# Ledger of designs, part 29: peptides against a protein of PDB entry 3ZOQ

Target 1, 223 residues: chain A of PDB entry 3ZOQ
Amino acid sequence: QLLQDSWWNQLKEEFEKPYYQELREMLKREYAEQTIYPDSRDIFNALHYTSYDDVKVVILGQDPYHGPGQAQGLSFSVKPGVKQPPSLKNIFLELQQDIGCSIPNHGSLVSWAKQGVLLLNTVLTVRRGQANSHKGKGWERLTDRIIDVLSERERPVIFILWGRHAQMKKERIDTSKHFIIESTHPSPFSARNGFFGSRPFSRANAYLEKMGEAPIDWCIKDL

## One batch from the design tools (peptide; made by RFdiffusion4, then SolubleMPNN)

Design b1_p11_7_s2 (from b1_p11_7, 6 letters changed)
Fold by OpenDDE base, seed 3:
Structure b1_p11_7_s2 (fold): chain B 223 residues (1-223), chain A 11 residues (1-11)
Amino acid sequence: as target 1 above (223 residues)
Amino acid sequence: LEEALDLAHVP
């Protein structure tokens, strides 16, 4: 699928670079020889649902879910009909406690993406059952560039950085223009150490309102 | 996969 014009203008130079061509060739082999997630057509869903100009909020993930039918090219999101992973369940618990939203009967965050929430993983593919199997293969260079071009944008962005991996990207963000919300990761191993009670959803909306922008409707309707 | 990774822009 073609990128939206606004993203193409920002990223076109990256796709011509040797590192991306090498990544592309690697992915061709991986998808031919292994079970890779997400579906190849869904790899860039974060950029498809949220244009460069429409980005209001960024939520950084690490890499896609590595189980069958889970990943849909959006960080933390799972396809409808898939059991909510533990981290996503905790995200919805915080959402309920923060702003009173009901827990949805599915795990799709597409409604956030359509409102300007860029649900970006730093690595965009994974082998079945092998977390971080595509780490260090070139995705991080592209996704770093995505962060950079957003940081350079005049219109402010809100970055939600859960856990140490996402927080390592803070050095790439111009905090004179952009707002950062940091906490521990929503994982069961870390959620009780600062994620719960961090209220990222209400804080993001409060900042959007101060900027004169429409807030995000974070509440997800049942399917 | 090639189509999915073909991010060519058509003006």
Scores: peptide ipSAE 0.052, ipTM 0.732, DockQ to the pose 0.024
Fold by OpenDDE base, seed 1:
Structure b1_p11_7_s2 (fold): chain B 223 residues (1-223), chain A 11 residues (1-11)
Amino acid sequence: as target 1 above (223 residues)
Amino acid sequence: LEEALDLAHVP
């Protein structure tokens, strides 16, 4: 599936660069020889669901879930029918405490993506059962460019940066134009150290309202 | 563009 025109205009130069061609050739071998997640058609789902111009909020993840049927090409999101991972469960707990949303019976965040929440991982593929197996192979350069072109956009963006890995991208964000919401990661190992009670959803909507934009409906309907 | 992004056509 082709990228939307708005993203293509921002990223077309990256796809012609040697690093991306090498990444592509690597991925061809990986998908042929091993089990790779997400499905190859789902790699760019974050860009498919949320156009460059429609981005209101960015939520950064590290890399996709590495279990069968989990990864959906969206950070923290899982396909319907898949058990919610611990980090996602904590996200929904914070959502409930922050703005009163019910915990959904599934883990799909597609409804956020369709409203302008870019659910971007810094690395967009992973080997089955091998977290960070595609780290340092070229994805980070592309996703850094995605952050850069959003930072350069005149229309403000809200960046939600959970944990140190995401927060390392803060240096690429023009804080004179854009808003940053930071806390510890929703992982069970860190959530109690600042993620819970951080209220990222209400804070994001408060910034959107201040900018004269429609708030995000963060509440997810059951399937 | 499809050729650059379409990893699905790997045999």
Scores: peptide ipSAE 0.037, ipTM 0.718, DockQ to the pose 0.026
Fold by OpenDDE base, seed 4:
Structure b1_p11_7_s2 (fold): chain B 223 residues (1-223), chain A 11 residues (1-11)
Amino acid sequence: as target 1 above (223 residues)
Amino acid sequence: LEEALDLAHVP
C-alpha cells in the first residue's frame, strides 16, 4: 500500500519503530484468525482520501464499526447501502439543523474526506462484534503522531472533538494555531447533553472562511 | 494485509 508523499514524509519514521512492527505482526495474526474490520485495503482510507497538506478539518472517532460491511476506514462513515448507525443519524440530524442539509439516503462521508476532512479513528481496526478489541495494541501511538504532525503544521487545522475520548487529545493540539470544536458525542446516550445544537459544521466553515480557505460543502448528495 | 501494512513511498 502506498501512502501519499505528504503523509509518508510525516509518518515514515513511525513505520520503522518496533511498536508498529509489533502491531503489524499482531494484525497479521488477527486478520488470519478472526474477522477484522475494515477490509485490510481500507485501513488507511482516511490518509488516502485526505493528504497531510489538504487537511482542513479533523473529526476523531474511537475505533471502526464492528458489524459486517459497515467500516470503510473513515470515522463515523459507513459504506453505501449500509443502515446508518445511531451516531451517524444524529450527525446528520445536527447537520440538517445547523446548515439545512437534507438527510442523505446513505452513510458515506467520502465527500467530506475528499474536501479535506480527515475522518480519523484513534484505533484503525476491530474484531467483528468486539468493540475496542484492538485498543492498546499500537494504533493509538501512530494516530497520536498523526495528531502531533498536524498540530506542528503551520497551516491551521480545525479539530472536531466529540466526547471525552476525542477530547483527551486536546492536550496534543497547539491551540495557538489550531481551532477546536468540542461537544458531547453524537451517540444517543450523549447527544442530547450538548451535541445537538453544537453546530460544528457552520462553526468549522466560519473558521475556514476566517483563514481565507474554502468552506466545506457538508451537504451529502443521495446516491 | 501485508501489502496494506507494508507502506511504500514512491517519489
Scores: peptide ipSAE 0.098, ipTM 0.751, DockQ to the pose 0.025
Fold by OpenDDE base, seed 5:
Order: structure tokens, then C-alpha cells, then sequence
Structure b1_p11_7_s2 (fold): chain B 223 residues (1-223), chain A 11 residues (1-11)
């Protein structure tokens, strides 16, 4: 699929830059020689489901899940039928405690993406079983640009920054225009240190309502 | 996607 026009207008220059060409060549090799996730057609799903203009909320992840069938090109999200990873389970626990949503029987966050929640990983590919294997290969430069163009947007965005990695992007966000929700990461290693009880979903919706925008329906229906 | 990331050369 082609990028939506709104994203293409913001990112077209990046795709012509040497770093992206090198990344592209690397990815061609990686997908040929290794098992890479997500499927190559799903790499830009975050941008496919959520146009530049439709972004209301950004949730930053690090890199895709590296297990079979898990990654679907959306941060924290897994394909239907896939066991919910621990971090995602904790996200749903917080969702339940925050705004009373039931825990869905699947891990797909596509319904959030379709409502303007950009589920962006900073690195968009990974080798099977090798977390961060594509770190420092060029994705971060592209995804930094995605953050930059959103920061430059006049219409405010809510950035949800879970954990240190995501929070390092705060310096790129114009806090005079945009709202940031920060907590520890939903990972079992950190969730009890501040993620639980952080109420990012209600806080995001409260901000959207103050802006005169429709809130996100964070509740996910069973499939 | 296809224009940005052409993986057509991947066998």
C-alpha cells in the first residue's frame, strides 16, 4: 500500500535521503536472509491506519514483537489470535482500572489506530527472536521525523510516553502546543513503578475534550 | 509503502 497523501507530503523527502536508501537495502537483505517482523506489507501500518491529519494521540513503542505472528506494524499491538504479550496485558489492566473497559479476547489495537491513535514504534522491524536487532539502522531517523512533523503541526497532539526510551523523545516535542503523558513502561519489570494508576486513557480523553475533539473509544470489542 | 520501501528484489 502507498502511504496516505498526508503522510507522504510530510515524509517524501526522507525516502530520498541516503540513510533511508541504506535502510531499504539493508531491509531487502534482512527479509531475504532472515525472518523479519512484521510482514513487509505491515511495516507502515501505523501510518496506514492513522493519517497525519487524523493523529490525536501518539503511543510510542521501541521495536516490534519478535515472535511469530505477533507484530502487525502497530506499537504494543498483536494480530488477532495471538496471545497477548505481558506489556499489552498490563495496558489492558490499566485500561480496565482507568475507564472500566473489559479486557478484550485479542490484542489488536487497530480500533485505536482507526480513531487517530498513532501506534508508532521508533524502530519498525526486528529479526525473529532478536529484540532491537534493527536498532541504529535508520528507522530512528525516519520516526524522529514523524515525531518532528507532528510536533510542528498546529493542531495539538497528545503524546503518551511510556518508559525511558519513549521519554527521550520529549525533547523533540513542542510542549507549548502538545500534551505529554508520561509514566513507567507497561512491562512487568516497570508497570508497578508508575504505569499502573497513571490513567493515560482518561487523561488523554480529558485533554481531547478540552480541545473540543471527540474522545477516543479506548474500549476494544471482542472478536 | 511500495514506493518508499520496495522489497520486490527479495526472492
Amino acid sequence: as target 1 above (223 residues)
Amino acid sequence: LEEALDLAHVP
Scores: peptide ipSAE 0.065, ipTM 0.740, DockQ to the pose 0.027

Design b1_p11_7_s3 (from b1_p11_7, 5 letters changed)
Fold by OpenDDE base, seed 5:
Structure b1_p11_7_s3 (fold): chain B 223 residues (1-223), chain A 11 residues (1-11)
Amino acid sequence: as target 1 above (223 residues)
Amino acid sequence: LPEALDRLFVP
């Protein structure tokens, strides 16, 4: 599927570069020879749901879930009917404690994406059962460019950076224009060390309001 | 399959 015009204008030059052509050839082999997630049509869902101009908030993930039916091209999000992964459960626990939202009966964050929350992984594909299997293959260069063009945007963005991997991207973000919310990762291994009680949702909305923008409705309805 | 994949990875 073609990218929205706003993203195409920002990224078109990347798709012509040798690194992306090499990445594409790699992906062709991978999808032909192995089970790769997400579905090839879902790889760019973060950009499909949230245009360049509509981005209000960015939530960075690492790479897609590597189990069957889980990944849907959005960081931390899972398709309806899929059991919520531990990190996502913790996200919803923090959401409940932060702003009083009920825990939804599904794990789809599409409603956030549609409101301007860019749910971006730094790596957009993964082999089944092999976390980080597509690390260092070219995705990071594209997703770095996505961060760069957002950082260059005049209209401010809020970057939510959970854990060290996401926080490594801070150097690419113009903090004179953009706001950063940092904490430990929502993973069960780190959530108790600063993610819980970090209140990223209310803090993001408070900043949006200060900027004169509509807040995000973070509460997710049951299906 | 390769041709179908070739079309799918054009963003």
Scores: peptide ipSAE 0.096, ipTM 0.738, DockQ to the pose 0.029
Fold by OpenDDE base, seed 2:
Structure b1_p11_7_s3 (fold): chain B 223 residues (1-223), chain A 11 residues (1-11)
Amino acid sequence: as target 1 above (223 residues)
Amino acid sequence: LPEALDRLFVP
């Protein structure tokens, strides 16, 4: 599927660059020889669900879930019917404590994406059972460009940066225009060190309201 | 498969 025109206009030059051509050739081999997640049609779901102009909030992840049927092409999100991963469970716990939302019976964050929450991983593919297996293969250069073009946008964006990996991208964000919400990662290993109680959802909505924009309905309905 | 994949990795 082709990118929406708004993203294509921002990213078209990247796809012609040697690094992306090399990445593409790598991906062809990987998808042919290995089990790769997400499905090849789902790789760019974050950009498909949220146009460049519609981005209100960015939530950065590292790479897709590497288990069967999990990855949805959206950071932290899992397909309906899939058990919620520990980090996602913690996200929903914080959501409940922050703004009173019930914990949904599924892990799909598509409703956020459709409202302008760009659920972007820095690496967009992974080998089955091998976390970070596609790290350093070219995705980071593309996703850095995504951050850059959002940073260059006149209309403000809210960046939610959970953990050190996401926070390393802060240097690419013009904080004179854009808002940053930082905490530790929702992972069980780090959530108690600052993620819980960080209230990213209410804080994001407070910024949106200050900008005169509609807040995000973060509450997720059961399926 | 390679050609089909070729189109899939160009967003």
Scores: peptide ipSAE 0.141, ipTM 0.779, DockQ to the pose 0.030
Fold by OpenDDE base, seed 1:
Structure b1_p11_7_s3 (fold): chain B 223 residues (1-223), chain A 11 residues (1-11)
Amino acid sequence: as target 1 above (223 residues)
Amino acid sequence: LPEALDRLFVP
């Protein structure tokens, strides 16, 4: 599936670079020989749902969920019918406490993506049962470029950076133009150390309103 | 499979 024109214009040069050609050849082997997540058609779902021009908010994840049927190419998101992972449950708990949304009966964040929330993992693929198995294979260079071109965009973006891994990307973001919301990660191991009570959803909407943009409807309807 | 994968990894 072709990228939207707005992303293609920003990223076309990356796809011709040797690192991406090597990544592509690796992915061909991996998808042929191993069980890789997400489905190959879903790898770029974050870019498919949210055009370059429509990005209002970025939420960075690390790599996809590595269990069957979980990953759908969006950070923290799971396909409907899949049990909500612990981090996602904590995201919904914070959402409820922050802005009063009900906890949805599913884990799909597609409604956020369609509103301009870029749900980007820094690594876009993973082997079944092997967390970080595709780390250092070239995805980080592409996703760094995605952050860079968003940082260079004239229209401001809100970056939500949960945990140290995402916060390492702060150096790539022009903070004179863009807004950053930082806290600990929603993981059960870190959520009590600052994620809970961080109110990222109301804070993001407050920035959007100040910019004269429509706020995100963060509340997710049951399916 | 290789050709289908070729189209999938080049957006």
Scores: peptide ipSAE 0.173, ipTM 0.789, DockQ to the pose 0.029
Fold by OpenDDE base, seed 3:
Structure b1_p11_7_s3 (fold): chain B 223 residues (1-223), chain A 11 residues (1-11)
Amino acid sequence: as target 1 above (223 residues)
Amino acid sequence: LPEALDRLFVP
């Protein structure tokens, strides 16, 4: 699969760099020798669903879910028919309290991605049952470049940064042009310390309206 | 699978 032209124009130079070639060779070995998530065809789903020009909001995750059938190449999202992970359940609880959406019977965030919500993990692959197993292998350099080219864009972006890992990327974001929404992580370990009541969905839409852009329909229909 | 990875956005 090829990237959309808008992302290709922004990222083509990265794919020619030695670090990415080394990452690619690592991934070839990993997918051949281990169970790796997501499916190799789903790694870049965040860029497939949301073009560079269509990005309105960015939600940063760390790395994919490492259980069978969970990861679909979108941060926090799970494939239909998969039990919602604890962090995703808390995201939907906040969504309900913030803007009155019902809790969906599935965990797919594809409807957000199609509206311009870039659901980006900083690391795009993981070994089965081994959280952060592909940390420090080159993905962070590519995803830093994704943040950089969005920060350089004239049309403003809203960055939603849940927890310390995502908030470390704030230094790469031009806050003179772009908006940042920060809180604690939706994880059960941190959600009660500031994620609940942070109202990221209504705040994001309020910024979009101020920019003269269409708001996101954050409510997810049942399947 | 190697062929699919060979298609990983190489120019």
Scores: peptide ipSAE 0.228, ipTM 0.821, DockQ to the pose 0.028

Design b1_p11_7_s4 (from b1_p11_7, 6 letters changed)
Fold by OpenDDE base, seed 3:
Order: sequence, then structure tokens, then C-alpha cells
Structure b1_p11_7_s4 (fold): chain B 223 residues (1-223), chain A 11 residues (1-11)
Amino acid sequence: as target 1 above (223 residues)
Amino acid sequence: LAEALDRAFFP
């Protein structure tokens, strides 16, 4: 599927670079020889749902969920009918405590994406049962460029950076124009050390209001 | 699969 024109204009030069051609050839082999997630048609769903111009908020993840039927090309999100992973459950617990939303009966964050929340993983593919199996293969260079072109944008962006991996990208963000919300990761191993009570949803909306933009409706309806 | 990847990776 073709990228939206706004993303194509920002990223077209990357797709012509040797590193991306090598990544593409690697992925062709991986998808042919292994079970890879997400589905090849879903790899760029974050860019499909949220155009370059429509980005209001960025939430960075590491890599896709590596279990059957889970990943849908959006960070932290799972397809409807899939059990919510521990980190996602904690995200919804914080959402409830922060702004009073009910916990949804599914884990799809598509409604956020459609409102301008770019749900971007730094690595966009993974082998079944093998977390970080596609780390260091070229995705990070493309996703760094996505962060860079957003940082260069005149219209401000809010970056939500949960945990050390996401926070390593802070050096690429022009903090004179853009806002950063940082906390520990929503993982059960780190959530009690600063994620809970960080109130990223209300803080993001407060920044949007200061910019004269419509806030995000973070509450997710049941399916 | 190759065609699907081509379509996925070339906007």
C-alpha cells in the first residue's frame, strides 16, 4: 500500500538508500522462511492511520508483539479479540486513574491513531517468539528519520517517551518547539517506579490546548 | 509475498 503523500514527501529519499534496500531484501527472506509479525500489509499502519501533517502526539515502542494475532503495526496495540498484554493493561490502568476512562474490553489503539497519535515502534517487524530478532537491521535508521522530520516540523508535536529505550531518542527532538513527556515504562517491572501517576494523557491534552489544538479523546469504546 | 512487500515498502 502506498504511503500517504505527506509521509512520502518526507521519507521518499530513505526508501532509495542502500540500507533500506538491504532491509527490504532481508524482510523478503524473513517473511518467506519464518513467521514474521505483523502481517506484511500492516507494517506501516502507524503511518497509514496518522499522516505527517496530522501527527499531534508520538508514542514510541520498541518492537511488535511476537505472539500469534497480536501485532497490528501500532506500538502497544493489539488486534480486537486478543488478550491485553501486561504493559497495555497498565497503560489502561493509568488512563483510568489519569482521566477517568473505563478499561476497554479490547486492546486496539486505532482510535488514538485516527486522532493524530503516531503509535510508532523503533523496529517494525519481529520473528514469532523472538523479541528484538530484527533489531539493528535497518528499521532504526528509518524510524530515526521519522522522528527527525517530525522534529523539523514547525507545528509542535508531543513525544511520550516511556522507559530508557524511548528516552534515548530525546537527543533527536528539538525541545525548543516540541514537548516531551517522560516516565518509566508501563511494563510490570517498571510501572510502579514512575509510570503510574505520570498522567501522560491529561498532560498531552494540556499541551494541545495551549497550542490551540483539539485534545485527544483517549477513552476507548468497547467493541 | 515479494509483491506484497514491494507494495508495502514502496509507497
Scores: peptide ipSAE 0.162, ipTM 0.829, DockQ to the pose 0.030; fails the geometry check
Fold by OpenDDE base, seed 2:
Structure b1_p11_7_s4 (fold): chain B 223 residues (1-223), chain A 11 residues (1-11)
Amino acid sequence: as target 1 above (223 residues)
Amino acid sequence: LAEALDRAFFP
């Protein structure tokens, strides 16, 4: 599926680079020989749902969920009907405590994406049952460029950086223009060390309001 | 699948 023109204009040069050509050839082999997630049509869903110009907030993940039917090309998000992963459950717990939203009966974050929340993983594919299996294969270079072009944008962006992996991208963000919300990761292993009580949703909306932009409706309706 | 990937990677 074709990237939106706004993203194409920002990223077209990357797709012509050798690293991306090599990544593409690797992915062709991987999808042919292995079970890879998400579906090949869903790899760029974050960019499909949220145009370059419409980005208000960025939430960085590492790589897709590696279980059957889970990944839908959006960081932390799972397809409807899929059990909410532990990190996502913690995200919804924080959402409830932060701004009073009910915990949804599904794990789809598409409603956020449609409002300008770029749900970007740094690595966009994974082998079934093998977390980080596509780490260091070229995705990080593309997703770094995505961060770079957003950082270069005149209109401010809010970056929500959960955990050390996401926070390593802070050096690429012009903090004179853009806002950063940092905490520990929502994972059960780290959530109690700072994610809970970090109030990223209300803080993001406070920045949006300060910029004269419409806040995000973070509350997710049941299906 | 290759065509789907081509379309996915070349918007």
Scores: peptide ipSAE 0.141, ipTM 0.822, DockQ to the pose 0.031; fails the geometry check
Fold by OpenDDE base, seed 1:
Structure b1_p11_7_s4 (fold): chain B 223 residues (1-223), chain A 11 residues (1-11)
Amino acid sequence: as target 1 above (223 residues)
Amino acid sequence: LAEALDRAFFP
């Protein structure tokens, strides 16, 4: 599917570059020869749900979930009917403690995406059962450009950077214009070391209100 | 699949 016009205007030059053509040819082989996630139609869902102009908040992930039916092209999000992964469960626990939202009976974050929360992974594809299998193949260059064009945008953005991998992107963000929320990762291995109690949702909304923007309704309704 | 990928990867 074609990108929204606002993203196309920002990214069109990347798609003509050799690195992206090489990535594309690699992905054609991968999807033909192996089980790759997400579905090829869902790879750019973050950009489909949230236009360049509508981005209010960015939440960076690393790469998609690598189990059947999980990934839906949005960082941390899983398709309805899929068991919530441990990191996502911890996100919802923090959401409940931060602003009082109930734990939803599903793991879809599409409602956030539709409100201007760009749920971007730095790598947009993965082989089944092989975490980070598409690392260093070209996605990072494209997603770095996505961060760059958002950093260059006049209208401020809130970047939520969970863990060291996401925090490494801070050097690309103009902190004179944009607001950064940093903590440890929601993973069970790190959540107790600073993610819990970090209150990223209320902090994001407080900043949006200060900017004169509508806050995000972070509470997710049951399906 | 290749065509679907072409459509997916050609924004």
Scores: peptide ipSAE 0.147, ipTM 0.828, DockQ to the pose 0.031; fails the geometry check
Fold by OpenDDE base, seed 5:
Structure b1_p11_7_s4 (fold): chain B 223 residues (1-223), chain A 11 residues (1-11)
Amino acid sequence: as target 1 above (223 residues)
Amino acid sequence: LAEALDRAFFP
């Protein structure tokens, strides 16, 4: 599926570069020979749901969930009917404590994406059962460019950077224009060390309101 | 599947 025009205009040059052509050829082989997630049609769902111009908030993940039926091309998000992963459960716990939202009966964050929350993984594909199996294959260069073009945008963006991996991207963000929310990762191993109580959702909305933009409705309805 | 990827990656 073709990218929205707004993203195409920002990224078209990347797709012509050798690194991306090599990545593409690798992915053709991987999807043919292995079980790769997400579905090939869902790889760019973050860009499909949230246009370049509509981005209000960015939430960075590392790579897709590597279990059957989980990944849907959005960071931290899982398809309806899939058990919520531990990190996602903690995200919803913080959401509840931060702004009073109920815990949804599913793990789909599509409603956030549709409101301008870019749910971007730095690596957009993974082999079944093999976390980070597509690390260093070219995705990071493309997703770095996505961060760069958002940083270059005049209209401010809020970057939510959970954990060290995401925070390493801070150097690419013009903090004179854009707002950064940082904490430890929502993983059970780190959430109690700063993620819980970080109140990223209310803080993001407070900044949006200050800028005269509509806040995000972070509360997710049951399906 | 390769064709789907070709379409997905904007040849």
Scores: peptide ipSAE 0.136, ipTM 0.819, DockQ to the pose 0.030

Design b1_p11_8_s1 (from b1_p11_8, 7 letters changed)
Fold by OpenDDE base, seed 5:
Structure b1_p11_8_s1 (fold): chain B 223 residues (1-223), chain A 11 residues (1-11)
Amino acid sequence: as target 1 above (223 residues)
Amino acid sequence: SEFYRAAYDTD
């Protein structure tokens, strides 16, 4: 529930702004009157697992999965025991082809988050069964600020931007310091148009090694 | 922070 100190220091001014106070009040009503995902305790899991200082890689998603038991506050990730959504299956297929990882028997990406992969959605909540129902309510302003403060960081970050929605954030990223890996989205509707074969995992690790940082262990163990 | 918990948590 509580943000790590490093994120609090970067974002505390945002939380005091009227837009966020209005968002918070909206969310209080939504959680009371609707079924909202993820669990309110999990909204900021991406920031909980990966501190501001520990971010190595950012993977941007749009908004949380809107089915029961799926969303866990991390982009593309699903709780253990939940069937892997099509996009996630394709992510694991590319992972296997890229660096030889086996396909895990679950869809939790927590192990990535713990290694410094910020799994950030641009919108952090959703109504059950209603994709993008909380679009334009204030989350985008906060998550834009998250991107901004990372862009301003001296220590380089790698941004993995799948699809046009994520790629719209490129203008906020200082490419003199940070790296961007782009391809089409892992969705079945777009994966064959560039995502497959894009090798984002090996490319990210190559950049990390060039920077003198430990690479990500992208392979996920079975539970 | 304690301030965040008191002021900005959705719970």
Scores: peptide ipSAE 0.033, ipTM 0.740, DockQ to the pose 0.021
Fold by OpenDDE base, seed 3:
Parts: sequence; C-alpha cells; structure tokens
Structure b1_p11_8_s1 (fold): chain B 223 residues (1-223), chain A 11 residues (1-11)
Amino acid sequence: as target 1 above (223 residues)
Amino acid sequence: SEFYRAAYDTD
C-alpha cells in the first residue's frame, strides 16, 4: 500500500536521501536474516491510518513491541487477541480515570488513528526479543522530519510526550502554534511519578475544542 | 510510480 498523497508530498525528499537508502538496504537484510517486527507491510501504518492533513494529536513511542504478534505499526498499540502490555494497561487505567472509558478487551488503538491520532514510534522496526536493536540506523532522522513537517504546519497539532525520550523532541516543536502535553511515561516504573492523574485525553480534547475542532472519541469498543 | 513504491517498501 502506498502512502497517502499528503504524506508523500511532505516526505518524498527524505526517501531520496542516502541515509534512507542505507536504512532501506539494512531493513532488507534484517527482514531476510532475522525475525523483524512489525510485518514489513505494517511499518508505516501510522501514516496510512492518519494522513498529514488529518493529524490532530501525536503520541510518540520509542520502538515497536518485540514479541510475536504484538506490533502493528502504531505506538503502544497491539493487535487484537494480544495480551495488553503493562504500559498499555496503564494508559487504559488513566483513560478510565480521566474521562470514564471502560477498559477494552483488546489493545488495538486503530480507532484513535482513524480519528487523527498519529501513533508514531521514533524507531519503526525491531528484532524479535531485542528492544532498541534498530536504534541509530536511520529511522530517527525520518521520524524527526515527520515531527518537523507537522511543526511547520499552519493548522495546530497536539503533541503528547510521555517520558524523557519523547520529551527530547520538544525542541523541534513550534510552541507558538502547537500544544504539548507532558508527563512521566506510562511504564510501571514511572507511571506513579506523574502519568497517573495527568489526564492527557481530556486535556487534548480541551485544546481541540479551543481550536474549533471535533474532539477525539478516546473510548475503545470491545471486539 | 516504481520510485514511489520502492521508496519505503521493504519488499
């Protein structure tokens, strides 16, 4: 499947650059020689579900889940039928406390993506069982450009930045136009230090309403 | 175009 025209227009120059060509060649070798997640057809799902023009909210993750059947090309999201990882469980706990949503019986965040929530990891692939194995191979430069072109967009964006890794991207965001929601990471190691009670979902919708835009329906229906 | 497809497809 091809990228939507709006993203292609924003990113086509990146795909011609040497760093991306080297990344592509690396990925070809990795997918041939290793078990890599997500499926190669799902790498750009975040961009497939949410066009450049339709982005309302960005949620940054680090890299994909590295267990079998988990990653589906969206940050924090897992395919239906997959046990919810600890961080995702905490996201749903905060969602429930923030705006009253029930805990869904699956972990797919596709419904958010379809509404304009860009679920972007800074690194888009990973080796099975090896977290951060594709760190520093070129993905970060592409995803930095994704953040940059959104920052340059006239229509405002809301960036939700959980934890220090995501918050390192603040310098790339024009806060004269865009909004940032920050807290500690939803990981069990950090959630009680600020993520719980941060109410990112209601705060995001408050910004959307201020912009005159439709709020996100954050509640996820059971499958 | 083929370039368009090849730019980001790993297959």
Scores: peptide ipSAE 0.034, ipTM 0.721, DockQ to the pose 0.022
Fold by OpenDDE base, seed 1:
Structure b1_p11_8_s1 (fold): chain B 223 residues (1-223), chain A 11 residues (1-11)
Amino acid sequence: as target 1 above (223 residues)
Amino acid sequence: SEFYRAAYDTD
């Protein structure tokens, strides 16, 4: 229920802008008239779990899973008890090969978020069964601002950019200050073209240690 | 919080 004050300080001006007010009004109608994911209370879970100041790593996704009970407001993450989507399965396969983590029996990435991994989708809502149905409605402007304010932050951030969509955000990132890890997307359609073997988890931790920060415990315990 | 209201207020 409580949102991070540090994010409010960074984003408060956005919420007053016409584009966001229009987005908000659209969302009110959508949630009233359609089945929208995630739950309205979970839209900003990424910001809830990871404050502006606590961000160590950013993992960008596109938009939420559009099936029942899947999306929980964190990119690539699914609620416990939900079958792991193909991309997430591949993420865990790479995690296992990269740093030896066991594949968890669930798909929740909340433990990453709590450690400073901002699991941000560029679009934060979706209609049931309609991928990208809320594309171009204003979310991208807000999430671009999130990237911008992180880029402007003095303390360095690690951006993990899987696939072309995420990599398009590279131009917004001050690479003289922040680190970028790029590869193909974990999707089955692209994972074998570069995602597998990219070792983003160990690489991220290497950067964190170089900066004198605690590494992420990427391993996820069974529930 | 102000953030909550901005994000979730349905009024």
Scores: peptide ipSAE 0.037, ipTM 0.728, DockQ to the pose 0.023
Fold by OpenDDE base, seed 2:
Structure b1_p11_8_s1 (fold): chain B 223 residues (1-223), chain A 11 residues (1-11)
Amino acid sequence: as target 1 above (223 residues)
Amino acid sequence: SEFYRAAYDTD
């Protein structure tokens, strides 16, 4: 799947900048010399599934899962057939407690993405077994721009910011137009300090309904 | 697409 034209219109200037060209060259070397996740064809899946105009909700992650077959270019999401990582398990536990959804038998969040949930990591690639190995290489500048152009959009967006890393992006969000839902991260290390009970899914839908938009069907069907 | 060539191709 190709990137939506609406994103190209918003981001084309970034791709011409030196930082991105350097990032691209770095990635070419990395994919050639290392095992990098996700698959190079999946790097921009978040933008592929959710066009600029269709974004209703943004969920920010840090960087992709670094184990084999896990990352699919969507924050927190894993490919079908992949064991659910701890943070994702906690997300589904909160989903169940929040709005009564069953725990799915897989970890793919593609159904959210197709409904307008932009599942964006701030860093879009990682070396196998090396968390944050591509931090500070240029992705953050691009993904900051993604947040910026969404913030500048007239139609409101809901930003779900789990943990301090995501919450650092608040300064880029125009809260006169957009909504922010914050809590601690779903990681086992932090979930019990505020993530559980934060009810981000029902709260997001409440905002959508207030805006006159269709709510997200957060419940995920088994495959 | 233009985006694919500019941003996605890692070859």
Scores: peptide ipSAE 0.042, ipTM 0.740, DockQ to the pose 0.024

